Peptides against a protein of PDB entry 2KNC. Designs and how they scored, part 23

Target 1, 74 residues: chain A of PDB entry 2KNC
Amino acid sequence: KGPDILVVLLSVMGAILLIGLAALLIWKLLITIHDRKEFAKFEEERARAKWDTANNPLYKEATSTFTNITYRGT

## One batch from the design tools (peptide; aimed at target 1 P3 I5 V12)

Design b2_p23_6_s2 (made by RFdiffusion4, then SolubleMPNN; from b2_p23_6, 20 letters changed)
Fold by OpenDDE base, seed 4:
Parts: C-alpha cells; sequence; structure tokens
Structure b2_p23_6_s2 (fold): chain B 74 residues (1-74), chain A 23 residues (1-23)
C-alpha cells in the first residue's frame, strides 16, 4: 500500500512545527545562558572594581577620622 | 526538560513517518 498521502502531509507539517519550536527553545536557552554569563561577569568585574577602589592608592577617603586625644568626655 | 521532550516527540514522529513510508 503506498503511504497515505494525508498521513505523510500531516506528519511533515507536525515535524516542521516541532523543529520550529525546538529552534525557538534552543534560541531562548542560548540567550538565557549568555545573559546569565554576562551578568555573572558584570558582577565579578563590579566586585573587582570595588576591591581595586579600596586598594587604589589614589582613593583618599573623604572622611579622615582624627582621634582627638584631648577629648575627655565628662 | 521541555526541549528533551520535544526532541523525543520529533524522533517518534520521524519514526512513525519512516514506518508509514515502508508499508
Amino acid sequence: as target 1 above (74 residues)
Amino acid sequence: LELLLLLLLLLQLLQQLYDELLE
């Protein structure tokens, strides 16, 4: 019996729809992985920049705490 | 998980098409 042309057409249409849906899911997955890696890298760079700012010999703290040795709080 | 299920469903559909083409 030759293949039922209707079964072949419906199966090919179903396969195309599933390939299209799989491609969209792969694309969404790749973007989600990319964005998470980029965000993790950004937070690591931000953490490093905070450490570099704390160790930057050019960063003079705006607040110099002078211990007033003459202040006897009564 | 969902992508794997869709891949399995695609493979099942391709298998069904192959079997129908051999009848």
Scores: peptide ipSAE 0.055, ipTM 0.645, DockQ to the pose 0.067
OpenDDE base, seeds 1, 2, 3, 5: peptide ipSAE 0.051, 0.052, 0.051, 0.051; ipTM 0.637, 0.642, 0.638, 0.638

Design b2_p23_6_s3 (made by RFdiffusion4, then SolubleMPNN; from b2_p23_6, 19 letters changed)
Fold by OpenDDE base, seed 2:
Structure b2_p23_6_s3 (fold): chain B 74 residues (1-74), chain A 23 residues (1-23)
Amino acid sequence: as target 1 above (74 residues)
Amino acid sequence: SLLQELIERLLAELEAQQRLEQE
């Protein structure tokens, strides 16, 4: 019965370690899912804001594009 | 926490087994 006590102790320790590892994996998974949902909402809001500006006739782009007239496309 | 409850349950099961071995 002596060896059985050591086996039981090691099995309980192993079970606790596995539960701890599982809890960390679940925690990381939940955070990752949360962050992805928040990022998806942010990108959707940004896409809407860009669309709204494109339809405003008073909107002027803050960027100017210059064409190099000396560029001979070889 | 759920983790603490699981640890307490495993500890209680271990103590129960130790009592049975002392009989």
Scores: peptide ipSAE 0.104, ipTM 0.732, DockQ to the pose 0.089
OpenDDE base, seeds 1, 3, 4, 5: peptide ipSAE 0.101, 0.086, 0.091, 0.079; ipTM 0.731, 0.699, 0.720, 0.697

Design b2_p23_6_s4 (made by RFdiffusion4, then SolubleMPNN; from b2_p23_6, 19 letters changed)
Fold by OpenDDE base, seed 5:
Structure b2_p23_6_s4 (fold): chain B 74 residues (1-74), chain A 23 residues (1-23)
Amino acid sequence: as target 1 above (74 residues)
Amino acid sequence: SLLLQLLKELLEKLLKELEELLR
C-alpha cells in the first residue's frame, strides 16, 4: 500500500523542523563558547592593565577625592 | 561533539522511519 501522502508530508515537515532546531542549537553553542573565550580574554587583559598601573609609580588616579568640610550631614 | 552525535542519531532515525513509511 502506497504511503499516505499526509503522513509523508507531516514526517518530512517534522524532520525539517528538527534539523533546523538542531542547527540553531549548534549555532548558539558555538557563539556562546566564542563569547565566553572573548570575555575571559577581556577580563585577563583588564586584570593585567590594573597590575601595570599599580606598579607604575607615575600613575595618577583619575578619581580625586574632595572632602567637603562644610557638609555636616543631616 | 555530543550534540552532533545526537543530531546524527535523530536524523538517521527519521530517515529510517521515512524509508519504512515509503516502503
Scores: peptide ipSAE 0.053, ipTM 0.653, DockQ to the pose 0.061
OpenDDE base, seeds 1, 2, 3, 4: peptide ipSAE 0.038, 0.051, 0.051, 0.039; ipTM 0.607, 0.649, 0.644, 0.615

Design b2_p23_7 (made by RFdiffusion4)
Amino acid sequence: AAAAAAAAAAAAAAAAALAAAAA
Pose (drawn by RFdiffusion4):
Structure b2_p23_7 (pose): chain A 74 residues (1-74), chain P 23 residues (backbone only)
Amino acid sequence: as target 1 above (74 residues)
Amino acid sequence: not in this file (backbone only, 23 residues)
């Protein structure tokens, strides 16, 4: 009663808040990193799908074009 | 005087316990 135990307790409460804030950061990445994969695999497909479609009209045709040396005509 | 010295020692022990919990 005499003392106050408030000041000393104020410091102890800070450790709880701080111990959580430290763990908060670690676990923040654990929830966020679970996305970095898809978030990456997402932009990854959008990158290759272009370079893999902005210049590949051969497939629409069939499966080849040149290297078809044979009896010519027209 | 003995009851005041015992109350001061119990307060110091409680403060020391809180300091140990803070550590």

Design b2_p23_7_s1 (made by RFdiffusion4, then SolubleMPNN; from b2_p23_7, 22 letters changed)
Fold by OpenDDE base, seed 5:
Structure b2_p23_7_s1 (fold): chain B 74 residues (1-74), chain A 23 residues (1-23)
Amino acid sequence: as target 1 above (74 residues)
Amino acid sequence: LEEELLELLEELLLLLSLLLLLL
């Protein structure tokens, strides 16, 4: 008995559906990995910009600490 | 999420391979 023509047709239809679903899952996986890498890069750039602002020679700290020479700490 | 998606992809590939063996 050769492969039942109905089994062949149903297996081909099932294979096409599974390939389509697999392609959608691969696409979603690639996007998710890409977005995580881009977000990690964005957080690194944001962290770097925060540190560069602290070292910017144009940044004058709003708070100056004056040591009161008359304060004798008991 | 990524691990679950990979596991689901592996299951789909296994099912596809079984369908190809029945052809």
Scores: peptide ipSAE 0.076, ipTM 0.693, DockQ to the pose 0.025
OpenDDE base, seeds 1, 2, 3, 4: peptide ipSAE 0.050, 0.073, 0.073, 0.064; ipTM 0.648, 0.692, 0.694, 0.674

Design b2_p23_7_s2 (made by RFdiffusion4, then SolubleMPNN; from b2_p23_7, 21 letters changed)
Fold by OpenDDE base, seed 3:
Structure b2_p23_7_s2 (fold): chain B 74 residues (1-74), chain A 23 residues (1-23)
Amino acid sequence: as target 1 above (74 residues)
Amino acid sequence: SEELLRELLEQLELLKELEKLAL
């Protein structure tokens, strides 16, 4: 008996799709791990910047508060 | 990217059902 052509074609198509899906899952996993490591480094740098600001006596805040003495709320 | 994964999973499920009908 010859091979069932439909079974062979569907099995080949399914195999190609499974390989593609596996590659996409591996790619997404690698990106997710990379992004989490980069975010952790960013939070560490922000924590260090706050510490450096607290220990530097020459630090001046970039923002200032102004009061409008003529304002009356309605 | 999640939408592409869902679409590929749906296509795989359809192909598996068609394969079972062909056997």
Scores: peptide ipSAE 0.111, ipTM 0.747, DockQ to the pose 0.025
OpenDDE base, seeds 1, 2, 4, 5: peptide ipSAE 0.044, 0.109, 0.086, 0.097; ipTM 0.625, 0.745, 0.738, 0.745

Design b2_p23_7_s3 (made by RFdiffusion4, then SolubleMPNN; from b2_p23_7, 21 letters changed)
Fold by OpenDDE base, seed 1:
Structure b2_p23_7_s3 (fold): chain B 74 residues (1-74), chain A 23 residues (1-23)
Amino acid sequence: as target 1 above (74 residues)
Amino acid sequence: ALLELLELLEELLKLLELLELLS
């Protein structure tokens, strides 16, 4: 039916393509948010493990401080 | 997920073809 049907067909085709693109963008966004949440959880668990270790009286620090008493400065 | 999206796209295109046939 003339130019009107062509406009309708083109608009519907455009809408379908936009829906497909939007679905892909939403999917990528969901994955990105999921990965960021998982990473944040991992860093929280690591911070907790460090805190638990610090409160353990049996924990020995891996670092030691050495003072050279013969050093006179500048 | 991508295959499901392609299947949905194919179904929508089939509906568009039917609309074109009825026009």
Scores: peptide ipSAE 0.061, ipTM 0.690, DockQ to the pose 0.028
OpenDDE base, seeds 2, 3, 4, 5: peptide ipSAE 0.046, 0.053, 0.055, 0.058; ipTM 0.633, 0.660, 0.683, 0.682

Design b2_p23_7_s4 (made by RFdiffusion4, then SolubleMPNN; from b2_p23_7, 22 letters changed)
Fold by OpenDDE base, seed 4:
Structure b2_p23_7_s4 (fold): chain B 74 residues (1-74), chain A 23 residues (1-23)
Amino acid sequence: as target 1 above (74 residues)
Amino acid sequence: SLLLELLELLELKLLQELLELLR
């Protein structure tokens, strides 16, 4: 006896929904991984730029910290 | 998109398997 036609129809519908959901989850996962990798690369490039700036003898810091030893906060 | 084509192929294969089970 072949499976009931209703069981087959429900299985097809369920399978289509599961495949669609799986595809969306995979897509979202791939995007999330891609975005995280791109962001990590961006932060690495910023870290390198900061390192290069620190080692650049032409870089003059815009801010100099002066400790005023005579400043007694009244 | 290659992914959409693969998804369509998978759906078609599933439909074929279910039709074979009905036969």
Scores: peptide ipSAE 0.073, ipTM 0.664, DockQ to the pose 0.071
OpenDDE base, seeds 1, 2, 3, 5: peptide ipSAE 0.072, 0.061, 0.065, 0.062; ipTM 0.669, 0.657, 0.641, 0.636

Design b2_p23_8 (made by RFdiffusion4)
Pose (drawn by RFdiffusion4):
Structure b2_p23_8 (pose): chain A 74 residues (1-74), chain P 23 residues (1-23)
Amino acid sequence: as target 1 above (74 residues)
Amino acid sequence: AASAAALAALAAAFAALAAALAA
């Protein structure tokens, strides 16, 4: 009673808040990193699908084009 | 001497807090 135990306690409470803040950051990555994969695999497909479609009209044809040396005509 | 008095006051504050929480 005589003392106050408030000031000393104020410091102890800070450690709880701080211990959580430190763990907060670690766990924040754990929940966020789970996305970085898909978030990456997401923009990864959009990158290759373009370079892999903005210049590949051969497939729509069949499966070849040139290298068809044979009896010519027209 | 002032440092020893300050540490004794702090130890008495921690003992008071531990007794408050045990009650």

Design b2_p23_8_s1 (made by RFdiffusion4, then SolubleMPNN; from b2_p23_8, 15 letters changed)
Fold by OpenDDE base, seed 3:
Structure b2_p23_8_s1 (fold): chain B 74 residues (1-74), chain A 23 residues (1-23)
Amino acid sequence: as target 1 above (74 residues)
Amino acid sequence: ALLALLLALLLLQLQALLELLEE
């Protein structure tokens, strides 16, 4: 029995739509993975820069900690 | 989960198309 032409046409149309959607999702997934890896590198570089600044003998901290002698933390 | 579902639906449609072409 020859294939039902209507069923074949509808299945082909459905397959094309799903291929297109799958391709867009794969593309978005690849970008998202790339961006997360780049952001992770940026945070690693920022953490290294903070440690390098802390070890720089020319760096003076802009923030000073003052002990409030009146504050009894219970 | 959504991507896996869409891939599963695509595979099912391709299998259904192949079965229809074998008759």
Scores: peptide ipSAE 0.082, ipTM 0.660, DockQ to the pose 0.059
OpenDDE base, seeds 1, 2, 4, 5: peptide ipSAE 0.072, 0.074, 0.078, 0.071; ipTM 0.674, 0.664, 0.660, 0.670

Design b2_p23_8_s2 (made by RFdiffusion4, then SolubleMPNN; from b2_p23_8, 18 letters changed)
Fold by OpenDDE base, seed 2:
Structure b2_p23_8_s2 (fold): chain B 74 residues (1-74), chain A 23 residues (1-23)
Amino acid sequence: as target 1 above (74 residues)
Amino acid sequence: AELLRLLLELLLLLLELLQLLEE
């Protein structure tokens, strides 16, 4: 009993479609991992820059907040 | 790793189906 040619053809077509979907999922996964690593590196560099700024005695914050002593909390 | 494994399993199944078509 030779294999049912229709079953073989449908199985091959199904396998090709699944391979294509798997390739797209792998591609999306690789991009997502890449972007997360780059973002994590950026946040680490930003955290270091803030720390270095805090240790510099010559650093003055560009924004100063003043509490209005005449504000009665109304 | 799981997606790569599934891809390899699908490639193996495709090769088996092609072999069955040549017989």
Scores: peptide ipSAE 0.073, ipTM 0.677, DockQ to the pose 0.060
OpenDDE base, seeds 1, 3, 4, 5: peptide ipSAE 0.068, 0.068, 0.064, 0.065; ipTM 0.656, 0.656, 0.655, 0.662

Design b2_p23_8_s3 (made by RFdiffusion4, then SolubleMPNN; from b2_p23_8, 17 letters changed)
Fold by OpenDDE base, seed 3:
Structure b2_p23_8_s3 (fold): chain B 74 residues (1-74), chain A 23 residues (1-23)
Amino acid sequence: as target 1 above (74 residues)
Amino acid sequence: DLLALLLQLLLELLKALLELLQE
């Protein structure tokens, strides 16, 4: 015997909810992939800007490293 | 991740729905 009319109605209601959830998951997935690609480009540009700064003969590093000669690593 | 859990739950619900439609 084919599925009872109640099973068909519950299946249609379930399918609508599942389609809505699937659309939200696809949307979230697309945003997450987009943001990761944009962040990867930003990190590449930041890495490139660091190399360009290092090659600029007019650049003086704002950070100096001081070695504390009194620290014996105890 | 939360997305992986939601995708797994969605697949389990789809399977259960297909089983109910085959009876």
Scores: peptide ipSAE 0.060, ipTM 0.638, DockQ to the pose 0.041
OpenDDE base, seeds 1, 2, 4, 5: peptide ipSAE 0.059, 0.056, 0.058, 0.058; ipTM 0.647, 0.642, 0.647, 0.646

Design b2_p23_8_s4 (made by RFdiffusion4, then SolubleMPNN; from b2_p23_8, 17 letters changed)
Fold by OpenDDE base, seed 2:
Structure b2_p23_8_s4 (fold): chain B 74 residues (1-74), chain A 23 residues (1-23)
Amino acid sequence: as target 1 above (74 residues)
Amino acid sequence: SLLAQLLLLLLQQLEALLELLES
C-alpha cells in the first residue's frame, strides 16, 4: 500500500528542503576546500619569497635591535 | 569534517524518504 497523499506531500516538501540544504552545504564545502588550497599555496609562495630575499647579498634587514644603555629598569 | 557528516545525514534522510514512498 502506498502512503497517504498527505504523507507523500509532506515527504516531498521535506525532501526539497533537505536537497536545498545539502546543495548549500556542498557549495560551502567546495568553497572552503578551494580557499584552503589557495591559502596553502599563498603561504608556500611567501615562504619561498622570504628565502630568496635572505639569499640576496644586497639585502639589508630593515629591523635592527639596539640596547638602551641608559635604561636602568624599574 | 562536521560538514561531511551533515551531508551523510542528509543523504540518509533522503534514502529514508525514498523508502517511505516505495512502501
Scores: peptide ipSAE 0.064, ipTM 0.645, DockQ to the pose 0.045
OpenDDE base, seeds 1, 3, 4, 5: peptide ipSAE 0.062, 0.067, 0.059, 0.059; ipTM 0.643, 0.647, 0.635, 0.636; seed 3 fails the geometry check

## One batch from the design tools (peptide; aimed at target 1 A23 W27 K28)

Design b2_p24_1 (made by RFdiffusion4)
Pose (drawn by RFdiffusion4):
Parts: structure tokens; C-alpha cells; sequence
Structure b2_p24_1 (pose): chain A 74 residues (1-74), chain P 24 residues (1-24)
């Protein structure tokens, strides 16, 4: 009663808030990193799908074009 | 008794707040 135990307690409460803030950061990555994969695999597909479609009209044809040396005509 | 009850309440609040911040 005499003292105040408020000031000492104020410091102890800070540790709880701080211990959580430290763990908060760690866990924040654990929930966020779970996405970095898809978020990456996402942009990854959009990157290759272009380079892999902005210049590949051969497949639409069939499965080849040149290297068809044979009896010519027209 | 009043100073002890206040201290316990502050501790419970600080723990609850820290648990909510951790879960966020």
C-alpha cells in the first residue's frame, strides 16, 4: 500500500506487450509467407505464359512447320 | 485490496491485449 507498485508494474506490463510484439513479427511472416509461394507462383505463370504464347503460333497449326523437305510444287 | 484488484485487472488487460495483437 505504502509504495505504489504502479511504476514497477508499468515496466512489467511493457514486457508482456513487447514479448507479444516480438512474437507478432515472427508469426506475421508465418501467415504472410504461406502466400509468398502462390503470390510468386502466380506472377511466375503470368511471366512464362506470355513468353510462352506471345510468340508460339506453331502449336495452333499442328506440331511442326519447316524441316518438311519433300516433293515441292507451288 | 483495491490496489491489488487494480493491479490484477491491469495484468489481465495487458495479457488480453498482447494475445489479440499476437493473433493479428
Amino acid sequence: as target 1 above (74 residues)
Amino acid sequence: SSTLAVALVLVAVAVAVAAVLFAS

Design b2_p24_1_s1 (made by RFdiffusion4, then SolubleMPNN; from b2_p24_1, 18 letters changed; failed a check: too like the target's own chain)
Amino acid sequence: DDLLRLLLELLGAALLLALALLLQ

Design b2_p24_1_s2 (made by RFdiffusion4, then SolubleMPNN; from b2_p24_1, 15 letters changed)
Fold by OpenDDE base, seed 4:
Structure b2_p24_1_s2 (fold): chain B 74 residues (1-74), chain A 24 residues (1-24)
Amino acid sequence: as target 1 above (74 residues)
Amino acid sequence: DELLRLALSLLALALLLALELILS
């Protein structure tokens, strides 16, 4: 029996839809992996910057705490 | 990776089923 034309058409339509859906899922997955890797690099760079700051004897903290000895708390 | 593997397996299965329907 030759292939049923209707079955062939429906199978081709179904295959195209599934390929399209698979491509979208792959695309989303690749973006998600990329974003996670970029975020991980960003956090690693921030961690390195914090360590470098901690080890830099020339680093002056932006915030200085002064104890106001004259503050009476009133 | 799991989602990708799942998607590829489902795609492969769908293509095999379509081929079986065409060849049947």
Scores: peptide ipSAE 0.054, ipTM 0.630, DockQ to the pose 0.045
OpenDDE base, seeds 1, 2, 3, 5: peptide ipSAE 0.054, 0.043, 0.052, 0.045; ipTM 0.623, 0.615, 0.614, 0.617

Design b2_p24_1_s3 (made by RFdiffusion4, then SolubleMPNN; from b2_p24_1, 17 letters changed)
Fold by OpenDDE base, seed 2:
Structure b2_p24_1_s3 (fold): chain B 74 residues (1-74), chain A 24 residues (1-24)
Amino acid sequence: as target 1 above (74 residues)
Amino acid sequence: DALLELLLSLLALALLLGLELLLS
């Protein structure tokens, strides 16, 4: 007996859905891997920049503290 | 992560249903 036409139609529909889902999974996986690699690189660069600042003997903090001479805590 | 888990669950379900249709 030839293949049931309903089985053939449902199998084709199922195959299309599987290919679509697989493509979405691959796309999501590639983006996730890319983003994690870029984030890891960014954190390494940020850690290096902080290290360079801490070890630079010429670095002066931009923050200056001024004492208000008129302030009395009374 | 939730989207990946959902897509994997849908893929697994579709594979099981497709296999049942092929074996019937």
Scores: peptide ipSAE 0.047, ipTM 0.634, DockQ to the pose 0.037
OpenDDE base, seeds 1, 3, 4, 5: peptide ipSAE 0.046, 0.046, 0.045, 0.044; ipTM 0.629, 0.630, 0.632, 0.630

Design b2_p24_1_s4 (made by RFdiffusion4, then SolubleMPNN; from b2_p24_1, 17 letters changed)
Fold by OpenDDE base, seed 4:
Structure b2_p24_1_s4 (fold): chain B 74 residues (1-74), chain A 24 residues (1-24)
Amino acid sequence: as target 1 above (74 residues)
Amino acid sequence: DSLLELLLSLLGLTLLLALQLILS
């Protein structure tokens, strides 16, 4: 007996859905890998920028210790 | 991550359904 027309139609529809789902999976995978790599670089750059800011003398607490030059300490 | 798991589960389900349609 020849293939049931309904089985053929459903198989074609299923194949289209599989291709669409595979494309979405590939797309999501590529984005996820890209975003994770970019985020890792961003966090590294942010860490470096934080270290540079911490070492920036502009962010050192301006604790000026005024030593009284008239105090002999005797 | 939950969306990826959902898509993978749907992929598995659709593959099983396609195989059943071909083999039936």
Scores: peptide ipSAE 0.058, ipTM 0.653, DockQ to the pose 0.033
OpenDDE base, seeds 1, 2, 3, 5: peptide ipSAE 0.055, 0.054, 0.056, 0.054; ipTM 0.645, 0.644, 0.643, 0.647

Design b2_p24_2 (made by RFdiffusion4)
Pose (drawn by RFdiffusion4):
Structure b2_p24_2 (pose): chain A 74 residues (1-74), chain P 24 residues (1-24)
Amino acid sequence: as target 1 above (74 residues)
Amino acid sequence: MVVALAIIVVGVVLLVVAVVLYLL
């Protein structure tokens, strides 16, 4: 009663808040990193799908074009 | 994350209780 135990306790409370803040960061990545994968795989498909479609009109045709050396005509 | 936030909330609650007890 005589003392105050407030100042000493104020410091102890800081450790709880700080111990959580430290763990908060670690676990923040654990929840966020779970997305980095899809978030990456997301923009990864959008990248290749373009380079893989902005210049590939051969498939629409069938499965070949040139290298068809044979009896010519027209 | 919820556990880490709960730890922060417990620390705030304990501080508030300590301040109330000091004022009484």

Design b2_p24_2_s1 (made by RFdiffusion4, then SolubleMPNN; from b2_p24_2, 15 letters changed; failed a check: too like the target's own chain)
Amino acid sequence: VDVALALLLLGLALLQEALELARK

Design b2_p24_2_s2 (made by RFdiffusion4, then SolubleMPNN; from b2_p24_2, 14 letters changed; failed a check: too like the target's own chain)
Amino acid sequence: VDVALALILAGLALLLEALELARR

Design b2_p24_2_s3 (made by RFdiffusion4, then SolubleMPNN; from b2_p24_2, 14 letters changed; failed a check: too like the target's own chain)
Amino acid sequence: VAVALALILLGLALLQEALALAEA

Design b2_p24_2_s4 (made by RFdiffusion4, then SolubleMPNN; from b2_p24_2, 14 letters changed; failed a check: too like the target's own chain)
Amino acid sequence: VEEALALLLLGLLLLLLALLLKLL

Design b2_p24_3 (made by RFdiffusion4)
Pose (drawn by RFdiffusion4):
Structure b2_p24_3 (pose): chain A 74 residues (1-74), chain P 24 residues (1-24)
Amino acid sequence: as target 1 above (74 residues)
Amino acid sequence: LSVVLSIVVVGVFLGFVAAVLLAS
């Protein structure tokens, strides 16, 4: 009663808030990193799919084009 | 020792809950 136990307690409460803030950061990455994979695999497909479609009109044809040396004509 | 461990558990749990709410 005499003292005040407020000031000492104020410091102790800071540790709880701080212990959580420290853990908050760690766990923040645990929830966020779970996405970095898809988020990466997402932009990863969009990158290859272009370079893998902005210049590949051979497949539409069939499965080859040149290297067809044979009886010519026209 | 028990009080220190309780503070640590509560603090870690609070950090987990706060991280879940922030990620939402």

Design b2_p24_3_s1 (made by RFdiffusion4, then SolubleMPNN; from b2_p24_3, 16 letters changed)
Fold by OpenDDE base, seed 5:
Structure b2_p24_3_s1 (fold): chain B 74 residues (1-74), chain A 24 residues (1-24)
Amino acid sequence: as target 1 above (74 residues)
Amino acid sequence: DLLLLLLLLLGLLLGLLLALLLAE
C-alpha cells in the first residue's frame, strides 16, 4: 500500500505554508532591527541639531521667558 | 517564540512526511 497521495499532497502544502510564514517572520524581524537602528540614528541627529542650535550665537529663541522681579510670590 | 514554534511545526511536519514515505 503506497502512501496515500492525498496525505502526501496535503503535508507538502502544509510544509510550503509553514516555510512561507517562517520566511515572512524572519523578514519582519530583519526590517524591525533595521528600522530601530535607523530610528536611533535619527534621534541622535535630532539631539545633535538641538545642541548645535543652542550654541549658535545667531539663534534667537522665538519664546523668551521674562522673570518678573516685582512678583513677590505671596 | 513564534518563529521557533513555526520551525518546530515545520520539522514535525517534515518528520511525519518522511515517516509516511518510509512506512509504506
Scores: peptide ipSAE 0.055, ipTM 0.679, DockQ to the pose 0.045
OpenDDE base, seeds 1, 2, 3, 4: peptide ipSAE 0.040, 0.055, 0.040, 0.046; ipTM 0.637, 0.669, 0.636, 0.658

Design b2_p24_3_s2 (made by RFdiffusion4, then SolubleMPNN; from b2_p24_3, 17 letters changed)
Fold by OpenDDE base, seed 3:
Structure b2_p24_3_s2 (fold): chain B 74 residues (1-74), chain A 24 residues (1-24)
Amino acid sequence: as target 1 above (74 residues)
Amino acid sequence: DLLLLSLLLLGLLLGLLLALLESL
């Protein structure tokens, strides 16, 4: 059956819109993956900086844990 | 979310192309 010209035109228009939307989603996906990798790297660097500070013999912890002598856990 | 949506759109695109090929 010869192509219904209307069906062909509407489907080509639909295909172009879907390609454009797919390209935008792929672009957003790539950015999101990039940002998550950069954030993971930042959290790793932050964790390393915390460990390096903890190993510095000149570092005095600003927080001292006081054991409350009156806390009898019954 | 975005990957699933991208796969759905790709499936719809392929479906439209197949429907076009059958209409020729």
Scores: peptide ipSAE 0.052, ipTM 0.648, DockQ to the pose 0.049
OpenDDE base, seeds 1, 2, 4, 5: peptide ipSAE 0.049, 0.048, 0.049, 0.050; ipTM 0.650, 0.645, 0.649, 0.658

Design b2_p24_3_s3 (made by RFdiffusion4, then SolubleMPNN; from b2_p24_3, 12 letters changed; failed a check: too like the target's own chain)
Amino acid sequence: LEVLLSILLLGLLLGLLLALLLAQ

Design b2_p24_3_s4 (made by RFdiffusion4, then SolubleMPNN; from b2_p24_3, 17 letters changed)
Fold by OpenDDE base, seed 3:
Structure b2_p24_3_s4 (fold): chain B 74 residues (1-74), chain A 24 residues (1-24)
Amino acid sequence: as target 1 above (74 residues)
Amino acid sequence: DLLLLLLLLLGLLLGLLLALLEAE
């Protein structure tokens, strides 16, 4: 049975729309993966910079924890 | 969500191609 020309036309139109939408979704997915990798790298660099600051012998922390030895919690 | 939507669209495209191949 030769393919119904209407089914072929509607299917080709549907395929073109799905390919176009798939391409946009792939593009968005690639950007989202790129941005997440860049953000993860930025948070890793920020974490390293915090450790480097903590190891800097010139850095004096603005906050010091004092243990009050006289505080007997009842 | 986006990956699931992409897989759904790919599945629909493949299903459509199979339906065309079976119509010949």
Scores: peptide ipSAE 0.067, ipTM 0.663, DockQ to the pose 0.045
OpenDDE base, seeds 1, 2, 4, 5: peptide ipSAE 0.052, 0.061, 0.050, 0.060; ipTM 0.663, 0.676, 0.674, 0.688

Design b2_p24_4 (made by RFdiffusion4)
Pose (drawn by RFdiffusion4):
Structure b2_p24_4 (pose): chain A 74 residues (1-74), chain P 24 residues (1-24)
Amino acid sequence: as target 1 above (74 residues)
Amino acid sequence: TPLVVLVVVVVVVVAVLVVIAVLV
């Protein structure tokens, strides 16, 4: 009663808040990193789907175009 | 959810310590 145990306790509480803040950061990545994959695989598909569709009108045709050397005409 | 649990544990531990300090 004489002392105050407030100041010493104030420091001890800081460790709890700090121990959580440190763990908070670690676990923050654990929940966020779970997305980085999809978030990446997301933008990854949007990148290749363009370069893989902004210049590939051959498939719509069938499965070939040139290299069809044969009896000509017109 | 894991972060909310962590925050709740931190708040509960701080609250318990404050209650003990008041009783002392």

Design b2_p24_4_s1 (made by RFdiffusion4, then SolubleMPNN; from b2_p24_4, 19 letters changed)
Fold by OpenDDE base, seed 4:
Structure b2_p24_4_s1 (fold): chain B 74 residues (1-74), chain A 24 residues (1-24)
Amino acid sequence: as target 1 above (74 residues)
Amino acid sequence: DLLDALLLLTLLLIQLLLLLAELL
């Protein structure tokens, strides 16, 4: 007696659903790895931009230190 | 977690393909 046609059809449908789910999981994994790498790069670029802003000649420190030339530390 | 779920899914797919090959 050949395999029940219903068992063959259900197994093929199950295989297609599992392939589809596997493809979605692979896609989600690739995106998650990409987003983590891009976020790490963004934080590195943001860190570098803060260092460059600290050395920017247009950055005026909010704290002006006035050297009082009349202060004779006794 | 996600990689382990993918591994389990691939193993399940292989088992289903083997079952299909036994039915044909």
Scores: peptide ipSAE 0.071, ipTM 0.633, DockQ to the pose 0.103
OpenDDE base, seeds 1, 2, 3, 5: peptide ipSAE 0.047, 0.062, 0.045, 0.061; ipTM 0.607, 0.630, 0.611, 0.630

